# Peptides against a protein of PDB entry 6D0Y, part 21

Target 1, 225 residues: chain A of PDB entry 6D0Y
Amino acid sequence: ETEDHLESLICKVGEKSACSLESNLEGLAGVLEADLPNYKSKILRLLCTVARLLPEKLTIYTTLVGLLNARNYNFGGEFVEAMIRQLKESLKANNYNEAVYLVRFLSDLVNCHVIAAPSMVAMFENFVSVTQEEDVPQVRRDWYVYAFLSSLPWVGKELYEKKDAEMDRIFANTESYLKRRQKTHVPMLQVWTADKPHPQEEYLDCLWAQIQKLKKDRWQERHIL

## One batch from the design tools (peptide; made by RFdiffusion4, then SolubleMPNN)

Design b1_p10_6_s4 (from b1_p10_6, 5 letters changed)
Fold by OpenDDE base, seed 4:
Structure b1_p10_6_s4 (fold): chain B 225 residues (1-225), chain A 10 residues (1-10)
Amino acid sequence: as target 1 above (225 residues)
Amino acid sequence: SFEEWLQKIL
């Protein structure tokens, strides 16, 4: 395969086909595996690019990486390293939307057996530990909490199955932070209950409530968060 | 390692 052809194959996977997605992914994994001896660096770069730029295909590319990692090449580790580098660069560039998506992508790689559950737990522990940093903007603290919480729909079930005690600790720390942080409520967006009117929850409180419900539902998602 | 990297960025 030529480099251009590989790019086309990688970018177009998951599009309309007469074959199943699973079949297409397996086929593509085979093609990429065969080309790794000659195009490993290019394939890594391409996968990092599509992982970053095509969020709608998150599960497609995590699955593809998982399939490649399950083959004869130690591909998964190198890919994760590249993604982590990209995450760092995104954070340095204040591209928080890209960064949070990369965290979600990495989270789903746990389900694809590319990243070990304990490693992801450690990452989230580190994220939530930012809430304890002194003399930093709240936006920094909020972002890491958001990155953690917003990734749980993809990986929360697996992490609680493997590391429930550690996850509970992270949740406790998160809850503690959310209670003490400054909140931005819009007075005109009040919710009225039979008992007492209250301001609408801001984005992190809302997300927290959604994740708490998801956890209560044993990570069975019933609606799009 | 992933853990080492994570420690550096946080």
Scores: peptide ipSAE 0.030, ipTM 0.733, DockQ to the pose 0.017; fails the geometry check
Fold by OpenDDE base, seed 3:
Structure b1_p10_6_s4 (fold): chain B 225 residues (1-225), chain A 10 residues (1-10)
Amino acid sequence: as target 1 above (225 residues)
Amino acid sequence: SFEEWLQKIL
């Protein structure tokens, strides 16, 4: 396969096709595996690019990387390293929206057996430990808590199954921080009920409540139809 | 490694 052709295949996977997504992913994984000896660097770059630029295809590309990693190649680790480098660059550039998405992407790679659960737990431990830093802006502390909490819908189940004690500690530390942090009133759209209106809730408190409920529900999300 | 790069971003 030519480099241009590989780019096209990678970018277009998951789009309208006569075949199933699963079939297309398996086929593409086979093509990419065969080309790794000659085009590993290019393939890595392409996958990193589409992972970053096409957030709507998150699960497609995590699955693809998982398939490649399962074929007894060191590709998964190299891809993760590249994504971590990108995360670092995003943080340096103050692209926090991209950064949080990359954390979420990495989180889903745990489900694809590319990243080990203990490694992800360690990452989140480090994130939440930022709340203990002194003489730093609260926005820094808040962002790492947000990055952690907002990623749990993708990986919370797996992490609690493998590292429940460690996760409980992280949750306790998070809760403690949320109780003591400065809260500001930020106007947001609020849902009102006729019988019982609720007060406006701060965004991190709201997210925390949602995650607590998700945890209580054994990490099973309800479907929106 | 993953751990190595993780240390560099924190």
Scores: peptide ipSAE 0.028, ipTM 0.716, DockQ to the pose 0.018
Fold by OpenDDE base, seed 2:
Structure b1_p10_6_s4 (fold): chain B 225 residues (1-225), chain A 10 residues (1-10)
Amino acid sequence: as target 1 above (225 residues)
Amino acid sequence: SFEEWLQKIL
């Protein structure tokens, strides 16, 4: 395959076709595997790019990386390394939206057997440990908590299955932080009655509540029709 | 630190 063709294949995967997505992914994984000897760097770059720029295809590309990792067990590590570098760059550039997405992407790679659960736990331990840093802006602490919590829909089940004690510790630390942090409450947008006593819940508190519910439901999301 | 964590997973 030519580099341009590889780009086209990678970018267009998941688009409507006569074949199933699964079949297309397997096929593409095979093509990419065959081309790794000649185009590994290009393939890595392309996958990192689409992973970053096409959030709507998150699960497609995590799956693809998973399939490719299964075929070439070295590839996953190299890809993760590249993604971590990208995450670091995003953080350095204050691209926090990109950064959080990358964390979610990495989280889903656990499900695809590209990243080991203990490694992800360690990452989240590191994130939540930021809440214990002294003399740092709360926004920094909040972001890492947000990155952790907002990624759990993708990986919480797997992590609790394998590292429940460690996850509980992380949760306890998170809860402790959320209780003691300064909260900014947003006024309710819909003031129908003057008697609504409580402003809109703070975003991290809201997220925490959602995650707790998800955890209670054993990480089973409700199917949206 | 993040770097220490990174070294553990790489």
Scores: peptide ipSAE 0.026, ipTM 0.702, DockQ to the pose 0.017
Fold by OpenDDE base, seed 5:
Structure b1_p10_6_s4 (fold): chain B 225 residues (1-225), chain A 10 residues (1-10)
Amino acid sequence: as target 1 above (225 residues)
Amino acid sequence: SFEEWLQKIL
């Protein structure tokens, strides 16, 4: 395949087709596998780009990476390394919206068997440990808690199935921080519905309540967050 | 292993 053709295939996956999405993803994974010897760097760059720029296709591309990783065992590591590097760059550039999306993307890669559950737990432990940093702005502490909590819809089930004790510890630390932090009036992240009226809350308190409910519901989503 | 390596960089 030519580089231009690969770009087209990767960008258009999940669009209208006569075949199922699963079949298309498997087919594309096969094509990409065959082209790795010649176009590995290009394929990596393309996948990193679409992973960042097409949030509506998050699960499509995490699945694709998972399929490709199953075919080429080393590919997932190289991809994750690139994504972690991008996450660091986003944080340095104060691109917090991109950064949080990258954390969500990485979280879903656990479901696709690209990232091991213990590694993701360790990442979240590191995030929540920021709440213990001294002489730093609260906005820094809040962001890492937000990044952690907002990613749990994608990976919370898997992490609690495999690392429940560690996750409980992270939750306890998060709860402790949320109780002692200074609260500000920030718009909610939740989609409020008329059937469940709720007073407007501080955004992290609101998110925490949503995640606790999700956990209580055994990580089965009943409402849009 | 890949998992061990990943834990070092995450």
Scores: peptide ipSAE 0.032, ipTM 0.698, DockQ to the pose 0.019

Design b1_p10_7_s1 (from b1_p10_7, 4 letters changed)
Fold by OpenDDE base, seed 2:
Structure b1_p10_7_s1 (fold): chain B 225 residues (1-225), chain A 10 residues (1-10)
Amino acid sequence: as target 1 above (225 residues)
Amino acid sequence: LEKIVQDILS
């Protein structure tokens, strides 16, 4: 039965095959769609699980979800909701690495037409708004900025194409925050040579510079950030 | 379906 192979199919999609990845994804999407009436919850759980546990296949699974969303819009919505819940749970559990990955995953879902650009912009607005919170640790503010910036390689192009004004506002707020935040670790990142000391940028400043460059390059990556 | 399974799992 197809059910017996669903987990294996979902886990192994994108691996070496005689067929193209696109063909396999289309085929798998068809199989999963056909089984949704009977196994929606299971399929949903499986997709959420592999999405989280196999980050190397991020684009494979976002694409798969995109295909499924096109076939079954309700399922796509349920998947997004599940991923959002997982993001919230990760944040509550202080699993920030998982959380940032999930934000990136959600970001790529925008490219797959699963999440609307305005919704993602709203999410990032919420993230950057944390920088304006009073009486909170800087590490909290920094993380949300990091989550925002580190996701832009996956969605920046789409967001600026559709919501450039809003994105510019977010960028302005981000830049303002980065200028006023404490950079306590900058001195520790300095490389000392026999010659002149070579200062290294703080991690958020470095990321900001990379994103600025990416933006300048119209979000066309020439190398992996 | 059979082909899909085979293609993906092969």
Scores: peptide ipSAE 0.025, ipTM 0.692, DockQ to the pose 0.696
Fold by OpenDDE base, seed 1:
Structure b1_p10_7_s1 (fold): chain B 225 residues (1-225), chain A 10 residues (1-10)
Amino acid sequence: as target 1 above (225 residues)
Amino acid sequence: LEKIVQDILS
């Protein structure tokens, strides 16, 4: 029966098929919804797994969750809770690459109407507040700023449309931190660079400049960041 | 339903 193929269906969605991706996603969402009464936990685990392990299908699975959330709001909430738990676990385990990916995934869920814009703003406020922590290594502060900035290509437009004042405050705090943080490695890298058509920037400063440009362009991407 | 299964799994 269909339940025997749930894992395969979830894993293979978005691959080459005779039907459109949109139709397959809608169909799969319907199948999953119908099976929730009997297989909620299994479906939840499967979706969390593929969301984490198949980054090449990020948009596919955020869309799928969005469709499923529209059908069953409670399940959507449970999925988000599971992903937040996973994010916390990744941070505790020092799996920062997975953690930043999860933040990006959650960011795109805002576009899919699974996470409310105010909730994402609150998360980013929490991230940037780490820059104000005392007696912590700079690498910790830098990571949360990186996680915030690197996620904005996926959600910046929506957040500014809904919470522009709050976002401006976060940006101001971020800029302030970037100005005062230590950047001792920049001069060293400059010495080793033979060709300098442009000033060498530290990676967070570079990302900041890119995001500022994106913001100026009203969050319309013109090139790969 | 059957069509969806066949299409995705094909």
Scores: peptide ipSAE 0.024, ipTM 0.683, DockQ to the pose 0.765
Fold by OpenDDE base, seed 4:
Structure b1_p10_7_s1 (fold): chain B 225 residues (1-225), chain A 10 residues (1-10)
Amino acid sequence: as target 1 above (225 residues)
Amino acid sequence: LEKIVQDILS
């Protein structure tokens, strides 16, 4: 019945409306649920598409999926599976920017009760374990560490609340890897005269420092990373 | 999910 309008509804959710965002999301979830018997495949495809292509609406669509998952658990599972498949395809195609975003999206799905915290911890354990593999290029190792660390602003609080011991282990392994990996530093522009010049931190070291601070601050951001 | 992640890493 509403097939022709589903794309429009899904794409436009979160835009300015006379109704609250929460109301619109709840309403849309209801509409989509009602149409699942007839248009599940289409709805699934549409949600996957907007999730990937509209990163500015990450929390909107994770929330929407969360609402749908609460209404239809099987659909939520199928959506996650589809996103994981897309992640795999992105990695195979060397689309690392898309891949890291997908990991972040999946991370936020934990907050929306779509993905269980232990499952996400296991995923991150697997990511960081790549750093321990033999005959693996550092660029690959670095990416998985980056994907892990860069996703923590979205899910670190939840994971530490539920799996603190496991997360600490992952952090320890990450730190160990970062200390031993090959680093390329660029000298900082000497704007300030200092007795002890230090090179610019490379991107992973910088990110690590930021995440450590975030962790210390109990995952409450004081600034945009 | 764990199985799928393993598949990604394989």
Scores: peptide ipSAE 0.032, ipTM 0.773, DockQ to the pose 0.017
Fold by OpenDDE base, seed 3:
Structure b1_p10_7_s1 (fold): chain B 225 residues (1-225), chain A 10 residues (1-10)
Amino acid sequence: as target 1 above (225 residues)
Amino acid sequence: LEKIVQDILS
């Protein structure tokens, strides 16, 4: 039965094949669409599962969801809702690595026309607003800034194209926070090159510098961050 | 369907 093959098809898409990835994704999207009337819940669960468990296939599954969303808008919405619920659950369970990955996944869904740019901007505004809260541990504030910054390689270009003024405000608030936050006092480690010593930077400061460079380069990645 | 299955799984 078709049902017996769905899990295998979804899990193995993107692996070595005689056909192109794009062709396989389009074909799979068609199969899944046809089966939605009978297996919507199962397909939804499967997609959520592989999205979470196979981070190496992030772009494959965001693309697949994008194709499905184009075919069935309601299903796309249900998928996003499920992922948002999972993000909330991850945060409640203190699974911060899963949570940050889910933010990246959602970010890439903007590129796949599943999530609207304004909605993602609103999410990031909410994240950065945590830095303005009083009586909140810095580690929590740092995490939301990290989640925001570390997701920009996937969505920064689109957001600045659509909401540049709002993004600039978020960046200004982020920069302000990074300047005033406490930094751990540790012995400075230095990486020595032939001509110039390079001091070790704090991880958020380093990430900020990388994102600033990426922004300056018009969000075109030259190297892996 | 069978063709798609074969293409993806092969």
Scores: peptide ipSAE 0.027, ipTM 0.689, DockQ to the pose 0.681

Design b1_p10_7_s2 (from b1_p10_7, 4 letters changed)
Fold by OpenDDE base, seed 1:
Structure b1_p10_7_s2 (fold): chain B 225 residues (1-225), chain A 10 residues (1-10)
Amino acid sequence: as target 1 above (225 residues)
Amino acid sequence: LSEIVNEILS
C-alpha cells in the first residue's frame, strides 16, 4: 500500500545508500509532494512523528520539511502549526525534555526557510518574558531560559543577522534574570590530575557563558557545547 | 544540512 510505502521512505531517509543524502531528500520531497492531494493528513502525521521520535535525524527531517515547504508552502505552514501544537501539548503534559527538543527542531526550521526569523525571535521573546512573571516557580522561568539558550547554537547566527537589535534586548533581559535568580551552592571540583580546584558553575550560568562565547565567535562553533 | 537546503533552493 502506498501509505505503508511512504512510511518506510520517510523513516529510512538519511540512512546509508548508494545515492547522496541530498539526492534522496530531493527525491523524497518530490514523492511526498505528489501524494499530498491524497495523503496530506497521513504525511503530516508521519513527519510529525519521526520529527519527535527520531532525534538523531533532526537535521535530516528539518531539511526534508524545508524542501517540501519550497514545493508546497501551505503544507509547510500546516506542519509548523502541528509542531507548535505538539510543543504546547508537551508543556501541558510536563514533558519538558520533549518540549526543549521541539524548540530546537523549530529553531533549525528557521535555517531551512520554513519559519521566518522574526517569528522565532517573537517566540524567544515570549519565552524570556516568563522570567518577568510573578508568582510562578523559578523552575518554570529557568526552563524557558534554558530552552532559549540551548536552541541558539542552531539558530543564533540567523537571528542576529536578521534581528540583531531584538536579540540584544532578549540577551539583556536574560542576563538580568540570571543575575537575580536564586542559585544553589555548587562545590568546587578537582580536575582528575590537577591539584588546583576548579569552581563548578551553575548549569544556566555555564550555558550562558558558552552562548556568550559562541556569540563572540560570530556563531562559529569551535567546540561541542 | 541547513546549508544543503540553501544550496538546493538557491
Scores: peptide ipSAE 0.015, ipTM 0.640, DockQ to the pose 0.046
Fold by OpenDDE base, seed 5:
Structure b1_p10_7_s2 (fold): chain B 225 residues (1-225), chain A 10 residues (1-10)
Amino acid sequence: as target 1 above (225 residues)
Amino acid sequence: LSEIVNEILS
């Protein structure tokens, strides 16, 4: 395979209908595995790029990485390391929109058996621990809570199945923080009107309510909240 | 799709 061909295959996966998506992903994983000796760095870069730039294919690429990880465990580890580095870079650059998406992507990698559930729990514990930091802007504390809560639709079920006690502790700490923090209204809420089913409230409180409902529904999404 | 991986790896 040529580099151009690999790029085409990776970018177009999930779009061809000659075979099932599962078959296509399995086939592509096999092709990529075979080409790792020659194009490892290129494949790694391509996967990182499409993971970041094609959010509409998030589950396709997390699944692909999961399949690759099963074939080559070391490569899966290198991919995760690359994504973590990218997350750190995004945070350093104050690119918080990219950062939160990367956390979501990493969260779905737990479902694909690329990241262990305990590792993700530890990450979220670290995020929520920021709420206990003193002499830092509240916006920093709020962002890490947001990153945690906004990722739970992708991984909450798995984490509660395996680490329910730890997750309950994180939730308790989160709730405690939300009760004591200074509430603010942000520009993203300005477009909301009385025509919407939810009352006007602070964005983290709104998200918290959504996540609590999702948890109550056993992490099964049945309707848009 | 994550479920697909789960089935394969189970």
Scores: peptide ipSAE 0.015, ipTM 0.639, DockQ to the pose 0.043
Fold by OpenDDE base, seed 4:
Structure b1_p10_7_s2 (fold): chain B 225 residues (1-225), chain A 10 residues (1-10)
Amino acid sequence: as target 1 above (225 residues)
Amino acid sequence: LSEIVNEILS
């Protein structure tokens, strides 16, 4: 396989085909595994790139990485390390939209048996611990809470199945922070209905409520968050 | 799709 051909295969996986998606992913994983001796660096870069640039294919590429990790766990580890490095770089560059997406991607890698559940729990513990930092902007604290909560649709079920006690502690800490944090001037954002106006709910409080509902429903989504 | 991995790797 040539580099150009590999790029094409990786970019086009999951698109309409006469074969099943599962078959295509397994086939591609096999091709990539066979070519790792010659093209490991290129394949690694390609996977990192499509993971970042094609969020609509998040689950496709996490699945692909999962299959590849099963074939070559060393490569899987290198991929995760690369993604974590990218996350750190995104945070350092204040690219919070990319950063939150990367957290979601990493979260789904838990479902693909690429990242261990305890490791993801530890990451989220670290995120929520930021709420305890002093003399930092609240926007920083809020972002890490947002990154945690907004990733739970992808991994909450798995984490609670394996680390329920630890997750409950994280939730308790999150709830405590949300109750004591300073909220934006929500009263200025009012919706007029019937005979009285009412304030719009603050975005983190809203997300928290949605996640609590999702948790209550055993992580079975009834709507897109 | 992550469930596919579970089926294949189980």
Scores: peptide ipSAE 0.016, ipTM 0.640, DockQ to the pose 0.044
Fold by OpenDDE base, seed 3:
Structure b1_p10_7_s2 (fold): chain B 225 residues (1-225), chain A 10 residues (1-10)
Amino acid sequence: as target 1 above (225 residues)
Amino acid sequence: LSEIVNEILS
């Protein structure tokens, strides 16, 4: 494929097609691999861009990267490094929505065998360790806890299967922090039930409860979120 | 990878 065609192929993957998604992804991975000698930098940039700008295709692009990583391990590593650099830039720019999405994206890359489980555990350990820092605003502490917890639906199962002891430690530290942090009443969108209305709950406490339930359910979601 | 993550938090 020519360079100008690569952009179209990468952007349109996963859209309506006569072929299956899996077939399209395998085909695209093959095309990209073949073109790496000539267009490595371009392909890397394109993948990073679509990964960031098209969150609705998260699993499509993590899978694509997983397939490509299996074909070219070095390229997979370079992609991860690029995404981590982007995460750093997002944090510096106070783009916390992009930052949390990138953490989620990286989390799903564990499922695609691009990032090793121990590496992701180490990242989450670092995130939760922020809660133990002195003279740090609670809003910063809360964000790292949020980034951790909100990513677990994508990677919690894998991490507990391989690093259960370490994950339990992280959970214990998280729970301890949530118990001692300052809480405020915040309006939240919720489903109204005539039978028994839900009490107002702080957003992190609510998320924590949801994650604990997910963990109890062996990380199997009942409904599509 | 761990080193890169640590750099993000620093």
Scores: peptide ipSAE 0.029, ipTM 0.756, DockQ to the pose 0.017

Design b1_p10_7_s3 (from b1_p10_7, 5 letters changed)
Fold by OpenDDE base, seed 1:
Structure b1_p10_7_s3 (fold): chain B 225 residues (1-225), chain A 10 residues (1-10)
Amino acid sequence: as target 1 above (225 residues)
Amino acid sequence: LKKIVEEILS
């Protein structure tokens, strides 16, 4: 395949086709594998780009990477490394929306057998450890908790199956932080929404409740969170 | 889509 043709193939995967998505993904994985000797760098860049810019195709591209990783383990590793670098760059640039999406993407790569469960647990441990940092703004601590919790719908099941004790520790630390963090705006919002049957809940507390429910349901989703 | 992933990579 030519370099420009590869771009087209990668960008269009998962779109309307006469063939099944599974067939298209397998086919593309084979094509990409065959072209790695000549176009590894380009393919790597393309995959990173579409992973970041096309969130609607998240599971398509994580699956593609999973298939490719099964064919070429070294390339899978290089892809993960590239995505981690991108995550770090996003954080440095204060692009927190991109960063949280990347964490979600990486989370789903666990399901695709690209990232080991223990590695993801370690990442989340690092995230939650930020809550213990001194002399940092709460917004920083809140973001890492948000990044952790908001990723669990994608990977919570797998992580608890493999590392339940470690996950329980992370949950305990998270709960402890949520209880002690500043929530000044909650009372104000409650006053303005007094006509609601339930008081307005702070966004992280709300997310926490949703995740606790999901955990109770053994990570089987019944509705969109 | 998640189901598809599980089916392909199982």
Scores: peptide ipSAE 0.016, ipTM 0.641, DockQ to the pose 0.046
Fold by OpenDDE base, seed 4:
Structure b1_p10_7_s3 (fold): chain B 225 residues (1-225), chain A 10 residues (1-10)
Amino acid sequence: as target 1 above (225 residues)
Amino acid sequence: LKKIVEEILS
């Protein structure tokens, strides 16, 4: 296959087809594996690009990478390394939206058997540990907590199944931080008269509540977060 | 991966 053809195949996977998505992914994985000897660098770059630029296809590309990793373990490792480098670059460039998405992508790679659960737990431990560092701006602390919490819908179930004690510790540390951090609350518009006023929770407190509910529900989503 | 994450945080 040609380089241009590979690009087309990678970019279009998951789109409407006469075949099942699973069949298409398996087929594409086979094609890509066969072309790695000649186009590894290109394939790697393409996968990294679509992974970060097409969030609507997150599970498609994590699955694809999972299939490729199963076929070629070294390539899977190189892909993860590339994604980590991209995460670092995003953070350096203050592109926090891309950065948080990359963390979510990496999180879902755990489900695809590309990243080991203990490794992801270690990453989240490192993220939350930032909240305990001295002389670190709160905005930075908040981001790492946000990155952690916002990724749990994709990987929380797996991590608690394998590393429940460690995850509980991370949660405890997160809760402690959220209680002591500076908060800005905006009063809710009083559209409804209630007996008790309920101020609007700031974004991290709101997310925390949602994740706590998700955890309580054994990571089965009843509503879109 | 842990080492890489630490590098990011440094």
Scores: peptide ipSAE 0.028, ipTM 0.739, DockQ to the pose 0.017
Fold by OpenDDE base, seed 3:
Structure b1_p10_7_s3 (fold): chain B 225 residues (1-225), chain A 10 residues (1-10)
Amino acid sequence: as target 1 above (225 residues)
Amino acid sequence: LKKIVEEILS
């Protein structure tokens, strides 16, 4: 059936072919646009599914959505709304690995001109504001900071270009929290080199240092995080 | 450009 064909096309995009990835994505976007009048709901569901289940194709599907959004603005909006609903559901279900991935996916949608930069800044402001909540487990505070920081490789450049003052405030609040949070008291593993021993950093402190370096490098990635 | 729902924690 036509539905099966659409599923196959969407799932297989990005696989090795005789054509370039860009050409394949543009072609698929055209096919999907043409089928929206008859299969909008199905296409929307399929895109949401592959976005969630195929994290290795994150940039492929964000790009595809970007292309579709350019062709059909309303459909792009519906997709974003669906992804936000999924994020909320993941949080409610304590599926934090899925949730953090969805935040990264949404972050990359900013680069694809699907989500406005101010909206993403507002989301991150909300995340970091959790650190100021009273009578909340630290693990909750830590997760939202982690979700924020771990998403910046995908969107930090764009956000600082558009909302540098607001981002600086978020960073200041994050830094303040990281300084005052309780750290686990365990024997620290040490990495020894010929010259100097280095204590193992706490994971959020380590991530913070990596993001600070990335920021200093103007968000040009020179290594994998 | 789409606005995202800001009240994720609500």
Scores: peptide ipSAE 0.033, ipTM 0.740, DockQ to the pose 0.020
Fold by OpenDDE base, seed 2:
Structure b1_p10_7_s3 (fold): chain B 225 residues (1-225), chain A 10 residues (1-10)
Amino acid sequence: as target 1 above (225 residues)
Amino acid sequence: LKKIVEEILS
């Protein structure tokens, strides 16, 4: 059946073929667009599912959604809304691994011209604003900062190109929080008697340093974070 | 370009 075939096509995109990935994605986007009138809900669900369950294909599916969005703007909107709902559900369920991945996915959708840069900035502003919440666990504050920082490799360049002033404000707030937060115990990874040529850092401090370097390098990744 | 619903934290 056509519906089952769509599932197969969506799940297998990006696998080895005689054609280029770009060609396959363009072709699949065309197929999906043509079937939206009959299978919109199914296609939407499938895309949301593979987006969540196949993190190794993040860029493939963000690109696919980008292509679909270009063909059908309304569908792109519905997809983003579905992903936002999923993010909310993940947060409510305390599934923070899924949640952070979804933030990254949404971040990359900015590059695919699905989500506007200002909207992503606003989302990150909301995340960092959690650090100012009173009477909340630090782990909550830390997670939102982590979600923000860990997503910047995917979208930092675009956001600074379009919203540098706003991003600088977010960075300043983040830095301020990182300085005033209570640091957790840093596990010693080296043998007691071993020399420590490099200081060990707390995970958020380490991530912050990495992002600062990435920013300094104009968001050109030399190494995968 | 789509806007993100700013209600993520709501």
Scores: peptide ipSAE 0.033, ipTM 0.744, DockQ to the pose 0.020

